# Ledger of designs, part 336: peptides against a protein of PDB entry 8OXM

Target 1, 371 residues: chain A of PDB entry 8OXM
Amino acid sequence: FKAEFRLAGGVNLPKIIDCVGSDGKERRQLVKGRDDLRQDAVMQQVFQMCNTLLQRNTETRKRKLTICTYKVVPLSQRSGVLEWCTGTVPIGEFLVNNEDGAHKRYRPNDFSAFQCQKKMMEVQKKSFEEKYEVFMDVCQNFQPVFRYFCMEKFLDPAIWFEKRLAYTRSVATSSIVGYILGLGDRHVQNILINEQSAELVHIDLGVAFEQGKILPTPETVPFRLTRDIVDGMGITGVEGVFRRCCEKTMEVMRNSQETLLTIVEVLLYDPLFDWTMNPLKALYLQQRPEDETELHPTLNADDQECKRNLSDIDQSFNKVAERVLMRLQEKLKGVEEGTVLSVGGQVNLLIQQAIDPKNLSRLFPGWKAWV

## One batch from the design tools (peptide; made by RFdiffusion4, then SolubleMPNN)

Design b2_p29_4_s3 (from b2_p29_4, 22 letters changed)
Fold by OpenDDE base, seed 1:
Structure b2_p29_4_s3 (fold): chain B 371 residues (1-371), chain A 29 residues (1-29)
Amino acid sequence: as target 1 above (371 residues)
Amino acid sequence: KKEELLAELEKKLQDILDNMEAATAKLNA
């Protein structure tokens, strides 16, 4: 083990530890808390099941539609090491790293990532109209650059084209699977990109089953489809390959309704899988960077001894679980806002919701919806 | 099918938990 660790960013500040294996290979490892690792591990199993469904369908298999999974190697009851996907980088690190981020390199005259964040934080408590106006000003002065990821990594034009397609397919699959599982918007540090495959790896799966909608600043998008995410697809954006891959993924998910409901039902009632949003988790997820300095991790193990008065919590839990299952069933039927949509209609609605500047402007500024 | 999928999921979840416990035991040893 190297003595140096880096913070991967994201809510739980997962520690990246560089480990030298007995084979002399350096492997990055992500160290997280027990509960976060368990949630990540469970969600990786769900992703593997979704991948199995996608591989059984000829159309999704031919398109190589998969959600990337990582191996969770639990290390302790309180800490585990995720086998970090060697050769991945957080999209946030590539895009908005303070020193060498792609926005600074390709758009040196645009607003800095800090200026954008400051402007959006200043309007966080303001009206939706004021948030929208400031978001549009930020977007005008912070232009997308994620197209340059594939251009930097893949110099051969044929390889570049194939990798841009792999990226687009990965975004589509993860967006639709993420929507079905209610992962919602994803912080830019919680989306990794593989430098060899151009596929995305989603980490820190602590918000699932639309629990992002009950945050102090509720999520307003079904998945992260911000301007840089779209820019990485190239000139076609959300049209063509992305849309078709979303539709084919959604078709497989809807046709697998019974299977997915069964999977999620088991997970929701697993006493060992804490998916529920709690006030502390909500506060932590939407904490201001300025407030991070005072919250020493005095998460002493002792506050877990708040003996859940079993009876009233069980009824509230069951009602939340039932609501999650009902909403999942609606999604899998194509029920959006009380209307039954076709796969194409549902995917179109989700894409429009995800790219709408009005929805993006309402997101928590810490999640950087302008990136 | 439902029961088989449940049993497969439960087994995978248990295997994850057991791996977490076993790895914990190795770090505490």
Scores: peptide ipSAE 0.008, ipTM 0.434, DockQ to the pose 0.023
Fold by OpenDDE base, seed 2:
Structure b2_p29_4_s3 (fold): chain B 371 residues (1-371), chain A 29 residues (1-29)
Amino acid sequence: as target 1 above (371 residues)
Amino acid sequence: KKEELLAELEKKLQDILDNMEAATAKLNA
């Protein structure tokens, strides 16, 4: 281990440790807590299964639809190392880094990332109407710049086009699979982009099975499809390649209903996979930057005492697990808001929900819905 | 217990993957 550690792009972020392997190669390693690593490991296995389903279908295979996966290596009973995806950067680091973010470089007269966050934090306890108005003001004064990622990294026009296509496919695949699995907490630091492939790597997979909807500020979008995410697709936006890749991914997921239900059922009843939202986790995910100073790492001890009466927890757990399975079955049947939709209808609804400024304005300010 | 159950889940997931591979191999044969 090198004595130097880097933060993976923010205050509460996993420590990136540069490790020299026995082969003399430096590997970046992401050090997370034990439980977060297990959640990530389990979800990586589910993503591998989804990738296997996508490789079997000729239409998804031809489109190279895949979710990028990473290796989880347990180091100890309390710590593990994620093999850091070498040559990845958090989308948030590229876009809204305080020193040299793409918004500051390309849009120096727009609001700063800090000004945007401050404005949205000021209205956090306000009405949905006030949140929407301030969000629209922020969006007007913070224009998307993520198109410049591929333009900076890929100077050859043919390579640039292929990488923009790979990015668009990666967003589509991860969005639909993430929606099926109910993946939440898709903030700009939990989504990495590979600087060589332009594919996305989703990290911090601890909010799954729509548990983001039971947060104090509930998640209101099915996946991250914010203005910068769309801008990275270039002039086509959500139309053409993105929509078709979403539809083909959704078709494979719906045609794999029995397999996906069986997988998720095994995971929901695994006592090692703590997918349930707890108050401490909810507090951690929606903490204010001001509250970060007081959470000393000592809280790792007393999580044992909040074992409330086993019987009432087990009944509540089983009811939540059943509800998750029922909702997964609905999604895989194309049931949205009590209506059965075609693959195209379902994908269209999800895209509209994800890009709706009313839904985006209601998200927790830490999610940075204006980015 | 916790490590044994992770190994059991990894095995169940692998068995599901292997069953899916075997089913696909039968469809392509």
Scores: peptide ipSAE 0.018, ipTM 0.477, DockQ to the pose 0.017
Fold by OpenDDE base, seed 4:
Structure b2_p29_4_s3 (fold): chain B 371 residues (1-371), chain A 29 residues (1-29)
Amino acid sequence: as target 1 above (371 residues)
Amino acid sequence: KKEELLAELEKKLQDILDNMEAATAKLNA
């Protein structure tokens, strides 16, 4: 370990530690001190399984549909070493960094990221109509710029085109697998982009199995498909490559129903895999920037033997696990809102839900649905 | 206990992967 650490961008201020391996290679390691790195580790294994399914299918293999994975070495429930994806940047850092974010660089006359956040925070407790109106005003005055990521990184037009396709495929694969696993919307700092491959890396997988729907501000989208995410796909947006890659990914997921149900069942009943939403985790995930000041609980390490009082909690837990499995089975059958949809119909519904400004306007403002 | 159960989960996940690989090898054979 080098004595120097760098702070990575993001809500959790993870420490990047440069480690020299036994092979003499320097590897950046991300040390998270507050996150359930075991949940990340488990989800990386699930992504590897999904990648195996995708690699077996000729249509997904030909499209190189893969979720980028990273090594997680959990050291404890709340500490571990992430193999940091060298040459990745958080999408949020590229887009809305305070000094040199792409929005400020390319759209200097638009609202600042801070102004957008402020406007949406002011209406957070207001009606859905008021949220929608303010969200539309924010969106009108905060135009997408994520197209410039590939343009800045890839100057050769042929390389640029291939990297934009790689990005679009990565978004499609992660969106559909993320929907199946119930990862939902992702904070812009929890989506990294590889500066060389243009592929996405999802980190901080602390919300799974639709637990985002039970947050104080419920999640309203199946995955993050915000305007900047779409802008990175280029002029076709969600049409063409993205849609086809979603359909082919969904086809593989639906055809792998038994395998995916078995995997998720094992995970849901694993006593070490704390996928359940708790109030503290919910508060942390939807923490307001203003509320960061007061929650210095000196949580002494000792007393959070929350002895799960087994009996009544077990029945409630089992009912939640059963509901998650039932909902997963519905997704894998193409059952949406009580209707059986084709792969194309299901993917279309999910895309429409994810891009609907009414759904986006209802999201927690801290997750920046306008980005 | 926690490390043992994590290792057991990792093993179950690996066994699922291996079973999936074996099933695919049989489908491609």
Scores: peptide ipSAE 0.017, ipTM 0.482, DockQ to the pose 0.018
Fold by OpenDDE base, seed 3:
Structure b2_p29_4_s3 (fold): chain B 371 residues (1-371), chain A 29 residues (1-29)
Amino acid sequence: as target 1 above (371 residues)
Amino acid sequence: KKEELLAELEKKLQDILDNMEAATAKLNA
């Protein structure tokens, strides 16, 4: 182990440890702290199953639609090494690194990432109207630059084009599968990009089954489709390749309804898979930098005394699980807002929801919706 | 089909847990 660690940004402060293997190769390893890596491991299995469904379908196979998976190596109940895909970087590190981030390099006269965050933090407790106005001002003065990722990494025009397509396919596949599974907490440090493939790797899969909607600041978007995410697709943005890949992914998901419902039903009732949002997890995910000081690790909450009626907790849990399954079934039927939509209609609604600046302005400032 | 897929998934989950316990035991030794 090298003595040097980098903090990957994000709530969980995952430590990136450069490990020299016995083979003399440096491997970046993500060491998660207190997070239950079981959630990530389970969700990786679900992604592998989704990949199997996508590979069985001719249209998604021809498009090479896959979710990038990683190997979870649990080191302990509360720590593990993610076998970090060699040559991945958090999109946030590329875009908004304080020293050499792409926004600073390509848009030196725009607001700094810090100025944007500060402005959005100042309005965090304000009206939705005030949040929207400040978000629009931030967006005007913080223009997208993620197109330059592929341009920097892939100098050959044919390779560049192929990698931009791979990126766009990866965003589409992960967005739709992430929506079906109700993945939340898609901040810029929980999404990695592979510097060789231009594919996305989603990490920190602890907010699933729409549990992001019950956060103190609820998640208002189905997936991350922010301006930089769109800019990485190039001039066509969400139109053409992205939309078609979303539609084909959604078609496979909807046609696999029974399989997906069965998988999620197992996971929801697995006593070892703590998918539920709890107040401590909610506080952790939306903690303010100012509030970090007082939460001493003394939540040795004695597990003993809250033998609150197990029956009422179990009934409440079962009702939440049933609601999650019902909502998943609705998604897989194309039921949105009580209306049955076609695959194209559903995908269009999700894209519009994800790019709506009114929805984006309402997100927790730590999500960095302006990036 | 449903029951077979359930049993396959339960087995995979158990294999993950057993691997976590085994890894934890090796670090505490």
Scores: peptide ipSAE 0.010, ipTM 0.433, DockQ to the pose 0.023

Design b2_p29_4_s4 (from b2_p29_4, 19 letters changed)
Fold by OpenDDE base, seed 1:
Structure b2_p29_4_s4 (fold): chain B 371 residues (1-371), chain A 29 residues (1-29)
Amino acid sequence: as target 1 above (371 residues)
Amino acid sequence: KKEELEKELQQRLENILQNMLAATEKLNA
């Protein structure tokens, strides 16, 4: 281990530790503190199974549809070593870094990321109409720039085109699989982009199975498909390659219904896999700057006293697990709002929901839906 | 203690993995 650590971007300031392996290779390792790396590890395995399903299908294999996975070595319930995705950057860091973010570089006369966040925080407790109006003003004065990622990294036009396609395929695959697994919206720091492949890596998978819908500010989108995410696809946006890759991914997921249900059932009832939303996790995920009362680390709430009646907790847990499985089955049948949709109809609905500025304006401002 | 907890957690995740793989194998058989 080198004594030097770098802070990665993000709310938790994960520590990047450089390790020299026995092979003499330097490996960057991300040490996350307080995050349940078990959930990340389990979800990486679900992604590997989804990748296996996608590789078995000829249409998804031809399109190279995969979710990028990373190695998780959980060290404890609250600590572990991630094999850091060497040559990745958080999308949020590229777009809205305080010093040299792409918005500041390419759109210097637009609102700052801070001004956008402030405006959206001011309306956080306001009506949906007021949130929408302010979100539209923010969006007008904060124009997307993520197209420049591929243009900066890939100077050769043929390579640039192939990498933009790789990005678009990666967004499509992760969006649909993320929807099926109920990952919801993703914080911009929890989506990494590989600077060599242009593929996305999703980290911090602590919200799954639509648990984002039970947050104090519920999720209103099926996945992150914000203006910058779309801008990275280039001039076609969500049309053409993205839509077709979503449809082909959804087709594989729906045709793998029994496999996916069995996998998720095993996970939901595994006593070692804590996927449930708790009030502390909810507070942590949607913490307001004003709610930065010093959570003194001294609440060692001894996990002892919440051994209240195992029976009522077990019944409540089982009811939530059953509801998650029912909703997963609906998604895999194409049941949306009580209507059975075709793959194309379902994918279209999900895309429309994800790009709707009314839905985006209702998201938690800390997740920066204008980015 | 930390290394023991690390090994225990790793073993638990390997067991979850094996259960998931076994469930997937039963569906492919």
Scores: peptide ipSAE 0.017, ipTM 0.486, DockQ to the pose 0.021
Fold by OpenDDE base, seed 3:
Order: structure tokens, then C-alpha cells, then sequence
Structure b2_p29_4_s4 (fold): chain B 371 residues (1-371), chain A 29 residues (1-29)
């Protein structure tokens, strides 16, 4: 281990540690100190299964639709080493780093990332109408720049085009699979981009099965499709390649209903896989900077055996698990808001929900919906 | 303690993986 560590930005302050392997190769390792890497490890297996399904289908195989997976090495109940993809950076680090972020470099006269955050925090307790108005003002004064990622990294026009397509395919695949699995907490530090492949790596998979909807500030979008995410696709935005890749991914997911239901059922009823949202986790994910001072790390989650009748907890758990399975089945049937949609109709609805500034303005300010 | 927790966590992950494999085998049978 090198003595130097870099903090990746974000609430969890993951430590990036450069490890020298026994092979003498330096490998960047992400050490998460408070995250349940068990959930990440399980979700990586689910992603590998989804990748197998995508690889078996001719249309998704031809499009090279895959979710980037990473090796999780648990080191403790709350710590482990993510074997970091060498040359992967958080999209937030590229976009909104305070000193050298792409927004500051390409849009020096726009609001700073800090000003945007402050404005959205000031309205956090206000009406949805006031949140929307301030969000629109922030968006007007904070224009997307993520197109410059591929332009900076890939100077050859043919390579640039292929990498932009790889990015767009990666966003599409991860968005649809993430939606099916109900993956939440998709803030800009939980999404990495590979500087060589332009593919996304989703980390911190601790909000799954739509548990983001039961946060104190509910998640209102099916996946991250913010203005910078769209800007990275280039001039076509969500149209053409992205939409078609979403549709082809959704077709494979819907055609794999029995497999996905069985896998998720096994996971939901596995007593070793804690996927449920708890109040402490909810507070941690939506913690305000003002509240950082009092949460001493010593809250062992183990010691609150609140002796609520085990029977009532188990019955409540089973009802939540059943609801998750029912909602997963609905998604895989194309049932949205009680209506059966075609793959194209379902994908269109999800895209519209994800880009809706009314939905985006309602998100927790820490999610940075303006980025 | 740390090594015991690591071993317990590893065993838990192996059990989850085995359950997933067994479910997948039942789907392929």
C-alpha cells in the first residue's frame, strides 16, 4: 500500500488507495469504510447474470450491451477493497471538481458547483414549485459539459465516435438494468467512467429494489439521465442509439422474466442479504452537512435488538419482499401505472420520467440533479 | 475479531452465491 490516499468525493469519502500487487503492478483500490460491500458483491453477480442474458441475445450481443462489473473483496462487514478499474474516475470528479472540473474549465461564467448546491439546499424544505423554479434557474446557469470527456480523451475522430457509442450503450444498458433492479442512489460519485473504454461503472449498490423511493426525500427518477449524462451522448442526446439500446436491453430483460424473478426472489429471501432500507441508512444517504458532526461511527447496527416481536418484523419483511417481487414482475411485463406498455412505450416513459425537470428538482440536493 | 468477521462475511457471500447457483441450476434443469 502506498502511504498516500486520495478521498473520492461524496458522503462516504471512499479512500482511493494505490496498492502495489505481488506482481509489482500498481492497482488503484477503492476502500469503502462504511458501505456494505455485501450488497455490492451480490449486485455484481446479478449484473453478471444480466450480462450473460445480454450476451446470449443476438441483438444485444451485436450492440455489445454490457454492464461493467467490478471485483468486490470484502475486508469487513463495512469495509472492503473494490478492485478499481484502473483508469476509472467518478463522473462527479471530472464534471464538478472544485479546482479543475469540466464545468469550471468550459463554463467559467456559469454558477459554480457549490453555488448550485447551495441554491438547491436553500429550497430543500420548500414547495415543489419553488424547488422547480430554483432548479430551472440553476440549470440555466449551469450548462452541461460532459461531451468534453470523450473529446479530451479521444483525439482521433474515429476512436472518439466509437467511444461515444460505447458510453451511450453503457448508459442505456445500466439505466434499464438499474431500473429493473430498482437501483437508486445514482449520484455523480457513485457512477464512474472508464477513461479508456468510456463505459460506466456503477458503484455503491446499497439502494436497490426501489428502496430509494422510501428515503426521506424519495427518488423520483428511474435512473440517472441528467443533462451531463445526456450531453456525453453527443448531439443526438437520448434519441437514436441510446433509445434503441434501452429498448433492446428491455426486450432481453422482459424475455428473461422467469430467470430474473427467480434470482431476485432468492436474494430477497436470503437472510444474509440485507437489502431493506433502515432509518440509519436513510439518514446516512441524505445527511445534511450540518448533521455530520453527531453521527459517531460507533452505532453498531447489531446492538439495536429492539425486541419488537420477531413475528411482526418477519411479517413486515415478507410483505415488503412480496411487494418488490410484484413490482419487478410488473416492470418485466411492461406494466407502468396500471397500464401494459410495449417495450418502446415503457422505455419512452422511463426516459421522460428521468429527464423531467419536475422529477429532477424533487431529488435530494446531494444527488446533484443539475449535473 | 476482524479475521472472524471477514471469514463470516466470506461464508455469507458463499452461501448467497450457492443459493443463486442452485436457483440457476433449477432454471436450466
Amino acid sequence: as target 1 above (371 residues)
Amino acid sequence: KKEELEKELQQRLENILQNMLAATEKLNA
Scores: peptide ipSAE 0.009, ipTM 0.452, DockQ to the pose 0.021
Fold by OpenDDE base, seed 4:
Structure b2_p29_4_s4 (fold): chain B 371 residues (1-371), chain A 29 residues (1-29)
Amino acid sequence: as target 1 above (371 residues)
Amino acid sequence: KKEELEKELQQRLENILQNMLAATEKLNA
């Protein structure tokens, strides 16, 4: 280990540690100190299984539809070493984190990321109508710029076009698989983009199996398909390549129903896989930046009481697990709101839900649905 | 093919779970 560490961007301030392997190769490692890296490890394995399913299908294999995975070595329930995705940047860092963020560079007269966040936080406890109006004002004055990622990184037009297609395919695959696994919306810091491949890497998989719907501010989108995410696809947006890749991914998922149900059932009943939302995790995920200062000291004490008092918690747990399995089965049958949809119909509904400004305006402001 | 994939996936899951157990036990020790 080198003595120097870097802080990665993001809420959890993960430490990037450069490790020299016994092979003399330097490997960056991300050490997260607060996240359940076991959940990340398990979800990466589920993604590998999904990738295996996608590689077996001719249509998805031809399109090279894969979810980018990384190695996770869980150390503890709350710590571990991630193989840092070398040559990746958080999309949030590229877009909004610095004075040199793409929004500031390309749209200097738009609202700042801070102004947008402030406006949306001011209406957080307001009506859905007020949230929608302010969200539309924010969106009007904060125009998407993520198209410039590929334009900056890939100067050759043929390479640029290929990389934009790789990005679009990556978004499609991760969106549909993320929907099936109930990952919900993803914080902009928890989506990395590979600077060479233009593929997305999803990190911090602490919300799965629709547990985002039971957050203090429930998730209202099936996956992150915000304006910048769409802008990165170029002029076609969600149409053409993205839609077709979503449909082909969904087709593989639906045709793999029994396998996916078996996988998720094993995971849901694994006592080591803490997928359930707890109040502390919920608070942490939707904590206001202003409240971060006070809660630092007390997290040391209660490592002991996570002995689930078996009796009453088990019945609640089992009911939640059953509900997750039932909902997964519905998704894999194409059942949406009690109606059986075709693959195209289901994918269309999910895309419409994900891009709907009414749904986006209701999301937790900390996750920056306007980006 | 389907059943073989399901068995392969199940065995992979079991191996993951066991590896996670063993990793957790080593940290609690």
Scores: peptide ipSAE 0.012, ipTM 0.415, DockQ to the pose 0.020
Fold by OpenDDE base, seed 2:
Structure b2_p29_4_s4 (fold): chain B 371 residues (1-371), chain A 29 residues (1-29)
Amino acid sequence: as target 1 above (371 residues)
Amino acid sequence: KKEELEKELQQRLENILQNMLAATEKLNA
């Protein structure tokens, strides 16, 4: 290990450590503290399986539909080494960095990222109507700029077009697979973009199987398809390439129902894969800056005290696992709100849900739905 | 124990993947 470390952008200030391997090669490693990297490791294996399914289908293979994966070496429950995706940046760092973010550079007269966050925090405990009105005001005064990512990085027009297409395909694949797996916590620091490929790398995979819906502020969108995410696709937005790639990904997922159910069943009953939402994790994910001061680090909540009535916990766990499997089966059958949809109908519903400003306005302010 | 169980989970997932590989190779043959 080098004596120097760099901070990666993000709330948890993950440490980038340059490691010299036994082969003499320097490898950047992301050391996450406090995150259960086992969840990331397991979800990376699930993504590899989904990629295998996508590579077997001629239509998805021709479109190069893949989820970017990274190596995870779990060292403990609270520590591990992520193979840092060299040449990636958090989309939040590019978009809403305090001094040199793309919003500040291209839209200097818009609201600052801080002003947007403050306005949404002020209405956090208000009605859905008040949240919607303030969200619409924020959106009007904070216009998308993510189109400039590819324009800054790729000066050749043919390369620019290819990379914008790669980005759009990456968003589509990760959105649909993320929806099937019920991935949550898709805030702008948990999504990296590769500066060379324009593909997305999803990190922090600890909110899965729709456990984001049981957060104190429930997640109301199937995936991140916010205005900047759409702006990165270019002029056509969600129409054309994105929609078709979503449909082809969903077709492969639905045709792989038995396989995906078997995989998820093994994971749900794995005693090492803690996919359940606990109150401490929920508090951590939706911490208010004001609440940080009083949580003394002395809650070494020994895993012992939450082991109260093992029988009721086990029965509750089994019922939650069964509900997750049932909901996964519904998704893979195209059952949405009790109706069987075609692949195109299901993808359309998911896109509409993800872009609906009413759904976006209800999200936790830390998710930054206006970005 | 934890490392053994993590290895066992990895091996189960790899076996599921291999079985799926073999099933699809049979469908494309």
Scores: peptide ipSAE 0.017, ipTM 0.524, DockQ to the pose 0.017

